Peptides against a protein of PDB entry 4N78. Designs and how they scored, part 140

Target 1, 186 residues: chain A of PDB entry 4N78
Amino acid sequence: HFQVICRLLGYQGIAVVMEELLKVVKSLLQGTILQYVKTLMEVMPKICRLPRHEYGSPGILEFFHHQLKDIVEYAELKTVCFQNLREVGNAILFCLLIEQSLSLEEVCDLLHAAPFQNILPRVHVKEGERLDAKMKRLESKYAPLHLVPLIERLGTPQQIAIAREGDLLTKERLCCGLSMFEVILT
Target 2, 155 residues: chain B of PDB entry 4N78
Amino acid sequence: MAELQMLLEEEIPGGRRALFDSYTNLERVADYCENNYIQSADKQRALEETKAYTTQSLASVAYLINTLANNVLQMLDIQASQLRRMESSINHISQTVDIHKEKVARREIGILTTNKNTSRTHKIIAPANLERPVRYIRKPIDYTILDDIGHGVKW

## One batch from the design tools (peptide; made by RFdiffusion4, then SolubleMPNN)

Design b2_p17_8_s1 (from b2_p17_8, 8 letters changed)
Fold by OpenDDE base, seed 1:
Structure b2_p17_8_s1 (fold): chain B 186 residues (1-186), chain C 155 residues (1-155), chain A 17 residues (1-17)
Amino acid sequence: as target 1 above (186 residues)
Amino acid sequence: as target 2 above (155 residues)
Amino acid sequence: SRFLQMLQELAQESLEA
């Protein structure tokens, strides 16, 4: 599904969606969630001492339950605050999955374009074969497919310019060095 | 353009008119030949004359048809060439627009990106101040990232 | 059509001559 979304939206659509999601997340964090956190901080016990170990785990749990009773019983926390946190979480996950899907699409595009851009994969060299000889054979095999040189030889100046720009756009992908998710996390 | 216009406005219509006129002339020639054959005491001579006129008339018509056909073909070739040029121009514009749109889109999404920190240093870098637009640093494309994905295709 | 007929007739006459 995310792959389809990435294909449908493209870079522009993804950018718009991501921006809007960031706005939503920001609004939730700075608005409702912040208010609830502030309220929770106000009702938080000022002094919460560690109970004696002699009470055992159940006693310690009961102690903290008692100390946090007001927080636990805060009904709006469960309904509104947690819902907002879920929305934030979903937004983050959505962004992550979109980025991952986009990266996969970009990688596929790069792989498909590689033969046309004089990008040769590293071939596994079996014992006794010279890497250089294999690479030369591959270069020779794919030489007729090099699009930009071909157009430079046969095309008009305008076509050459477009081909070069297209080649550059094909090569430059986000997955090669950029992360959106890191920005979202900040 | 001038050649196409000449073909469309002068040569082809002129050829059609000439062909039509030739038709009327052929009818007159036929009538003449018929009457000449009937009235002539020397039927053999009249027949030979009729054959000569017929041959000449057919040659003339053939020439007119050939000329007209060639002009029509030439017209079509010119039009086809013009259409191809127009198509090429439209495609060029379309591609230019698409490239531009793509560049804009990439800039927009690029603003939402940061460089992947490959540094193994566990330092939780405090999120840099959100305010500074992440300068798009053109990093050279490291295609080695594709090396790990390509291992799955057993050729 | 008459001319064609005449030509056909002439052709036939030429073949019979």
Scores: peptide ipSAE 0.015, ipTM 0.637, DockQ to the pose 0.008
Fold by OpenDDE base, seed 3:
Structure b2_p17_8_s1 (fold): chain B 186 residues (1-186), chain C 155 residues (1-155), chain A 17 residues (1-17)
Amino acid sequence: as target 1 above (186 residues)
Amino acid sequence: as target 2 above (155 residues)
Amino acid sequence: SRFLQMLQELAQESLEA
């Protein structure tokens, strides 16, 4: 699903969605969640001493339950605060999955473009074959597929310019060194 | 342009008119030959004359058709060439627009990105100004990372 | 041009025949 979303939205669409999600997350964090956190901090016992081990596990549990009774009984915490936290979590996960899917798509694009951009795969050398000879053979085989040189030779100046720009855009991808998710966490 | 205009306005219409006129003339020639054959005491001579007129008429019509056909073909070739040029121009514009849109899109998404190598400490100040080309770290794409992803074409 | 030549030749042949 995320791969399809990435394909449909493209860079621009993804950017818009991510920006809107960031706004939503910010609104949730600075609004309702912050208010609930402040309220919880006010209700939190100022001094919570560890009960004596002599009370055993049940007694210790009851002690903490009593200390946190006001928090546990706060109905709005479960209904509103946790829901908002879930929404934030979902938004973060969405962003992560979109970035991962986009990276995969970009990688695929790079792989598909490689033969046309003079990027040769690593050649497995069979026993007895010279790596150099095999590489030369591959280079010769794929040389006619080099798009930019081909267009430079046969195309108009305008076509050459477009081909060069297209080649550059094909090579420059986010997966090469950029992360969106880190910005979101920030 | 001048050649195409000449073909469209003068040569092809002229050729069509010539063919029409030729048709009318052929009818007259046929009538003449028929009457001449009926009225002539020397039927052999009349027949030979009819053959001659028939051959001449056929040759003339064939010439007119051939000339017209060639002119039409030439017209079509010129028009096809013009269409190809227009198509090329449209394609160029389309490609230019697509590249531009892609660049804009990349700038927009670039604002939401940070360099993976930047230490966590640098507050990525989202450059407010859209204009700064996202410094695409032109790191040579190490495609080796891709070697483990996907069905490696076992060459 | 060849077709025209051929027709002309045929016309001439028919006139000579």
Scores: peptide ipSAE 0.016, ipTM 0.633, DockQ to the pose 0.012
Fold by OpenDDE base, seed 5:
Structure b2_p17_8_s1 (fold): chain B 186 residues (1-186), chain C 155 residues (1-155), chain A 17 residues (1-17)
Amino acid sequence: as target 1 above (186 residues)
Amino acid sequence: as target 2 above (155 residues)
Amino acid sequence: SRFLQMLQELAQESLEA
């Protein structure tokens, strides 16, 4: 599903969706969640002493439950605040999954373009084969597919310019060095 | 353009008219040959004359058809060439627009990206660092980084 | 001109046959 979304939206569509999600997340964090956090801070006991270890785990839990009774009983926390946090979480996960899916699509594009861009795969050299000979054979095999040099030889100046720009755009992908998710976390 | 116009307006219509006129002339020649053969005391001479006229008439018609056909073919070739040029121009514009759109899209999404810190240092990127234009350091795309992304075909 | 010559020859051959 995320791959289909990435293909459908493209870079521009993904950018728009991400921007809007960031706005939503920001709004949730700075608005409703912040307000709930402030309220929770106000109702939080000012002095919460550690109970004696002698009360055991159940006693300690009961102690903290009693100390945090006002927070636990805060009905809006369960209904509104947790829902907002879930929405934020979903938004973050969505962004992560979109980025991952986009990266996969970009990798596929790069792999498909590689033969046309003089990018040769690392050839596994079996024992006894000369790496150089195999690489030369591979180079010779794909040499006619090098698009930019081919167009530079046969194309018009305009076609050459387009081919170069297209080649550059094909090579320059987000997955090569850019992360959207880091920005989202920021 | 002038050549195409001449073919469309003058040469091809003229050739068609000439062919039509030739048909009328052929009918006259046929009538003449028939009458001449019937009336002539020397049937052999009349036959030879008929053969000569027939050969000449056929050659003339063949010439007219060939000329007309060549003009039509030339017209079609010119039109095909014009269409190819137009197609090329449209494709060029389309590609230019697509590249532009892609560049815009890349810029837009680029604003939402930061450089992957390859440095293992979990530096808590303090939000304070100013929107430095992500200097797209054209690092040569090490495609080897992609080897680990996806089901790497272990060759 | 060659085509016309060929046609003339063919026409002549057809008339002689």
Scores: peptide ipSAE 0.016, ipTM 0.638, DockQ to the pose 0.012
Fold by OpenDDE base, seed 2:
Structure b2_p17_8_s1 (fold): chain B 186 residues (1-186), chain C 155 residues (1-155), chain A 17 residues (1-17)
Amino acid sequence: as target 1 above (186 residues)
Amino acid sequence: as target 2 above (155 residues)
Amino acid sequence: SRFLQMLQELAQESLEA
């Protein structure tokens, strides 16, 4: 699903969605969640000492239940605050999954474009073969596929310009050095 | 442009008219040949004349058709070339627009990105000299030495 | 011109035949 979403939205669509999600998250965090946190801080026991271990686990649990009874019984916390936190969580997860899906798509695009851009994979060298010889052979094999040089040789000036720009755009992808998720976490 | 216009407005219509006129003339020639054959005392001569006219007429029609056909083909070639040029221009514009849109989109999404912290995996260069873990030989503390100091109740 | 020549040749052949 996320892959399909990425394909449908493209960079522009993803940007728009992410911006809107960030706005929503910001609104939730700075608004409702912050207010609830402040309220919770106000109602929190000022002094909550660790009960003696002699009370055992059940006694300690009961003690904390008693101390936090007002908080636990706060209906709005369960209905509103937790829901908002869930929404924030979902938004974060959504962003993560979108970024991952986008990265996969970009990697695939890069891999598909690689032969046309003189980007060759490291070839596994069998014992006894020279890496350099294999690489040269590979380069020679794919040399006719180099798109920009081909167009530079055969194309019009306009076509050459477009090809160069297209090549640049193909090479420059987010997955190469950029992260959206890190921005979301900040 | 001038050549195409000339073909469309003058040469092709002119050729069509000429062909039509030729048809009319051929009918006249046919009538003449028929009458000449009937009225002539020398039928052999009349037949030879008819053959000559028929050959000439056929040649003339063939010429007119060929000329017209060539003009039409030329017209079509010019038009095809024009269409190809237009297509090329449209494609160029389309590609330019697409590239521009992509650049805009990338700028927009780029604002929402930060550089990946390439965790320089500091190659923990394992220090070559793995300092041999000093085997802490736990010397068992012999507590029997303390047996003599306590006033233990001898049972 | 070649077509006309061919036609003339054909016509001539037909006349000789």
Scores: peptide ipSAE 0.016, ipTM 0.651, DockQ to the pose 0.010

Design b2_p17_8_s2 (from b2_p17_8, 6 letters changed)
Fold by OpenDDE base, seed 1:
Structure b2_p17_8_s2 (fold): chain B 186 residues (1-186), chain C 155 residues (1-155), chain A 17 residues (1-17)
Amino acid sequence: as target 1 above (186 residues)
Amino acid sequence: as target 2 above (155 residues)
Amino acid sequence: SKFLEMLKQLAQEALAR
């Protein structure tokens, strides 16, 4: 599903969605969630001492339940605050999954374009074979597929310009060095 | 353009008119030949004359048809060439627009990106207010990142 | 009409040669 979304939206659509999600997340964090956190901080016991170990685990738990009773009984925390946190979480997950899906699409595009862009994969060299000889053979094999040089020889100046720009756009992908998710986490 | 216009406005219509006129003339020639054959005491001579006129008329019509056909073919070739040029131009514009749109889109999404920190340090450094990289910095693409992605084709 | 047909036939024969 996310792959389809990435294909449909493209870079522009993804950017718009991501921006809007960031706005929503920011609004939730700085608004409702912040208010609830402030309220929770106000009702938080100022002094919460560790009970004596002699009370055992059940006694310690009861102690903390008593100390946090006001927080636990805060019904709006469960209904509103947690819902907002879920929304934030979902937004983050959505962004992550979109980025991952986009990266996969970009990788696929790069792989498909590679033979046309003089990008050759490193071939596994069996013992005794010269890597250089194999690479030379591969280069020779794919040389006729090099699009930009081909167009430079046969094309009009305008076609050459477009081919070069297209080649550049094909090579420059986000997955090669950029992360959106890191920005979201920031 | 001038050649196409000449073909459309002068040569082809002129050829059509000439062909039409030739039809009328052929009818007159036929009438003449018929009358000449009937009136002539030397029927053999009249027949030979009729054959000569017929051959000449047929040659003339054939020439007119051939000329007209060639002009029409030439017209079609010119039009086809023009259409191809227009198509090429439209495609070029379309591609240019698409490239531009893609560049804009990439800039927009680029604003939402940061450099992947390869820093091994697990320290969850509180994201300092990393200034939104406002400027799209073109970094060279390291394709080695793709080396670990995908099933190596075992040749 | 017969004459024209004859001429047409002669023309066809001439083209066939």
Scores: peptide ipSAE 0.019, ipTM 0.640, DockQ to the pose 0.010
Fold by OpenDDE base, seed 4:
Structure b2_p17_8_s2 (fold): chain B 186 residues (1-186), chain C 155 residues (1-155), chain A 17 residues (1-17)
Amino acid sequence: as target 1 above (186 residues)
Amino acid sequence: as target 2 above (155 residues)
Amino acid sequence: SKFLEMLKQLAQEALAR
């Protein structure tokens, strides 16, 4: 589903959706969640020491559960605060999944375009073969597929310009060094 | 443009008119040949004359049809060339617009991105000294302070 | 009918030249 969404929206649509999600998340965090957190901090037990490790994980969990039982069971916290936290969580997950899906799409595009952009695959050298000779053979094999040089030779100035710009846009991808998810976490 | 206009407005209509006129003339020639053959005492001469007129008429019609056909073909070639040029221009504009839109989109999404950084893994370290458990005194939590938050339900 | 056939033949001969 996320792959389809990425294909449908493109970079423009994804940008718009991400911006709106960021606004929603910001609104939730700075609004209702912040207010609840402040209130909860005021009523939180001032002294909560770590229980002995001898109680084991279950005992430690029970200890903290007991300390926070009244807070967790508060009806408004469950209905309002936790719901808002779920919305924030869903937004974060959505952004993560969109970025992952977009990255996959971009990688596929890069791989498909590589033969036409003078990007050669990593060569595995078999025993008895020289790396240089193999690379030369590969270069010769793919040379006719290089789009920009081909158009530069045969095309009009306008076609050359479009080809160069298209080539650049094809090479430049977010997955090469950019992260959207890191921005949303800040 | 001038050539196409001449073909459309003058040459092709003129050729069609000429062909129509030829039809009328052929009918007259046919009538003449028929009457001449019936009335002539020398049937052989009349036949030879008919053959001559027929050959001439057919040659003329063939010429007119060929000329008209060539003019139509030429007109179509010019129009096809014009359409190809227009198509090329439209494609160029479309591609330019698409590239521009893509650049704008890239800028917009780029604002929402940062350079990828390697995340540092945090080590969880157990405390060296176990603290003695402090007796916890449970204090009732006053939830009325939350009544003004959210739906404002007073309990 | 014979005359029309003759004309057709003459036409074919004229086109063959």
Scores: peptide ipSAE 0.017, ipTM 0.650, DockQ to the pose 0.009
Fold by OpenDDE base, seed 3:
Order: C-alpha cells, then structure tokens, then sequence
Structure b2_p17_8_s2 (fold): chain B 186 residues (1-186), chain C 155 residues (1-155), chain A 17 residues (1-17)
C-alpha cells in the first residue's frame, strides 16, 4: 500500500502529506496532549515512597493503585489522551513507512536506469577469468545504451539539454543521502 | 510553406480540373471516332485514326493522373513533415514542463529532509599529490550503498 | 514525361501486336 501511495503521490504529493501530518502531530502534542500531561503532573503524588517489602506483591500493588487512583479514574485520559497518542504514533509510523517505500522505489529506479547511465554491476569473476576482460566486455555491451552520449551525438541541442537534466534528476535521489524521518523526529 | 500553398491552391485543384476537362474531351473524341468510323468509306483508316486517338487520350489521362498523384503525395509529405515538427515542439515543451515540475517537487520534499549522518568514513588522506585540476569527475553515484536498503536483490 | 513516353510506347507496342 505504501509503495502504491509513493508512486501515486510522487515527491510533491509526499511532501504535502508529510507537511500536513507534521502540522497535525504538532497540534496534538502542543494542544491536547500537553494539557493532559500538565493535568497529570498536577494530580501526580508529590511523594511516592516505596512501600516496605513486607507488604508483599499484592500489598505493594494496592499501594500503588491507591497512590495512582486519581490518575486511573481519570476517564478522559483513557479515551482522549490515549487516542491522541495513538494518532501521533500512527502519523510517525506512516512517515517511516512512506520513507522506506520511497527509498525502495528510488533504488528500483536507479537500478533500471543504471544500464543507460554507464553504471555497471559488480561482476562476479569466475576462477581463471580476468576481471578486466569481463568488465571490458560489459562496457562494450552496454556502451550503445548510454543515453546521454547517444543523444549528444544524434540529438538536437534542446534534446541534449533535456537528456542531461533528466540524467541528473535520475541520479540524484533522496535515498543516496537524505532522510525525511529524522526531520520528523526532530 | 509556399510550396504547400501552391500545391493546395493551384496544382492539385488545377490537376483535378484538368482531369475533368479531359473526361469531357474524351467523350467528344469518342463520339468523333464513332462517327468517323461509320461515315468513312475507308474503315481501315478510320480504325487507325481511332487507335491513334485512343492511345493519345490514354497517354494524356495517364499523365494527368500521374501528375496529380505526385502532387498529392508531395502535399502529404510536406504536411507529414509539418506535423512531425509540431509534434517535436510539443514534446519538447512537455518534457521541459515535466522536468520543471520534478525540480519543484524535489525542492519541496528536500525541505523535509536532512543529511544522513554518514559515519565518518576515515578520511583517506589522499597524499597531497599535486592539485591536478580536479576535473569535476562526477563520481558515479555508487548505488551499491543502496543494496543493503530494503529487500536487497542479492545479485 | 518519362511515364507518358513509356505509356505511349506501350500503347504503340500494343497496337503493333
């Protein structure tokens, strides 16, 4: 699903969606969640001492339940605050999955473009074959597929310009050194 | 452009008119030949004359058809060439717009990105060899770094 | 003109057959 979303939205669409999600997350964090956290801090017992071990596990549990009774009984915490936290969590996960999916798409694009951009795969050399000879053979095999040089030779100046720009855009991808998710976490 | 206009406005219509006129003339020639054959005491001579007129008429029609056909073909070739040029222009504009849109999109998403902290690969202190003009060797983007990202197709 | 000449020749040949 995320791969399809990435394909449909493209870079621009993804950017818009992520920006809106960030706004939503910010709104949730600074608004409702912050208010609940403040309220919880006010209701939190100022002094919570560890009960004596002599009370056993049940007694200790009852002690903490009593100390946190006001928090546990706060119905709005369970219904509203936790829901908002889920929404934030979902938004974060969404961003992560989108980035991962986008990276996969970019890698695929790079792989598909590689033969046309003089990017040769690492060749496994069988025992006894010279790496250089194999590489030369591969280079010769794929040389006719080099798009930019081909267009430079056969195309109009306008076509050459477009080909060069297209080549550059194809090579420059986010997955090569950029992270969106880190920005979201910040 | 001038040639196409001449073909469309003068040569092809002229050729069509010529063919029409030829048709009318052929009918007259046929009538003449028929009457001449009936009225002539020398039927052999009349037949020979009819053959001659028939041959001439066929040749003339063939010429007119051939000329018209060639003109039409030429017109079509010119039009096809014009269409190809227009198509090329449209494609160029379309590609330019697409590239521009892509650049804008990339800028927009770029704002939402930060550089991955690439682990300090040990600065291979390249020995201070002489500053040969670092030809901007566009280091081929080593996409092998991406091999570990996702369902790595282990080649 | 060459085609016309050819047709004339063909017609003449046909008439001579």
Amino acid sequence: as target 1 above (186 residues)
Amino acid sequence: as target 2 above (155 residues)
Amino acid sequence: SKFLEMLKQLAQEALAR
Scores: peptide ipSAE 0.018, ipTM 0.639, DockQ to the pose 0.012; fails the geometry check
Fold by OpenDDE base, seed 2:
Structure b2_p17_8_s2 (fold): chain B 186 residues (1-186), chain C 155 residues (1-155), chain A 17 residues (1-17)
Amino acid sequence: as target 1 above (186 residues)
Amino acid sequence: as target 2 above (155 residues)
Amino acid sequence: SKFLEMLKQLAQEALAR
């Protein structure tokens, strides 16, 4: 599903969605959640001492239940605050999954474009073969596929310009050095 | 453009008219040949004349058809070339627009991104001298030392 | 011109046949 969403939205669509999600998250955090946190801080017992260990685990639990009874019984906490926290969590997860899906798509695009851009994978060298010779052979094999040089040779000036720009755009992907999720976490 | 216009407005219509006129003339020639054959005392001569006129007429029609056909083909080639040029132009514009849109989109999403902290995998250059792992002797922490600090019920 | 010549030749051949 996330892959399909990424394909449908593209960079622009993803940007718009992420921006709106950030607004929503910000609104939730600075608004409702903040207010509930403030309220909880006010209702929180000022002095909560650890009960004696002699009461055992059940006694200690009862003690804390009693101390936090007002908080636990706060109905709005369960219905509104936790819901908002779930929404924030879902938004974060959504952003993460979108970024991951986008990264996968970009990697695929890069891999598909690589032969046309003179980007060759490191080849496994069998024992006794020279890496350099194998790489040269590979380079020679794929040399005719180099799109920009081909267009530079055969194309019009306008086509050459477009090809160069297209090549640059193909090489420059977010997955190469940029993270969206890190921005969301800040 | 001038050549195409000339073909469309003058050469092709002119060729069509010429062919039509030729048809009319052929009918006259046929009538003449028929009458000449009937009226002539020398039938052999009349037949030879008819053959000559027929050959000439066929040659003229063939010429007219060929000329017209060539002009039509030329017209079509010019038009095809024009269409190809237009298509190329449209494609270039489309590609330019797409590239521009992509650049805009990338700028927009770029605002929402930060540089990946490539953890410089510090090549832990294993120090050449493997310092012998100091055998961490776990001394059992004697927790009895804390027995005196707690208000625990002395049983 | 070559086509016309060819046609003339063909016509002549046809008339000779």
Scores: peptide ipSAE 0.017, ipTM 0.654, DockQ to the pose 0.010; fails the geometry check

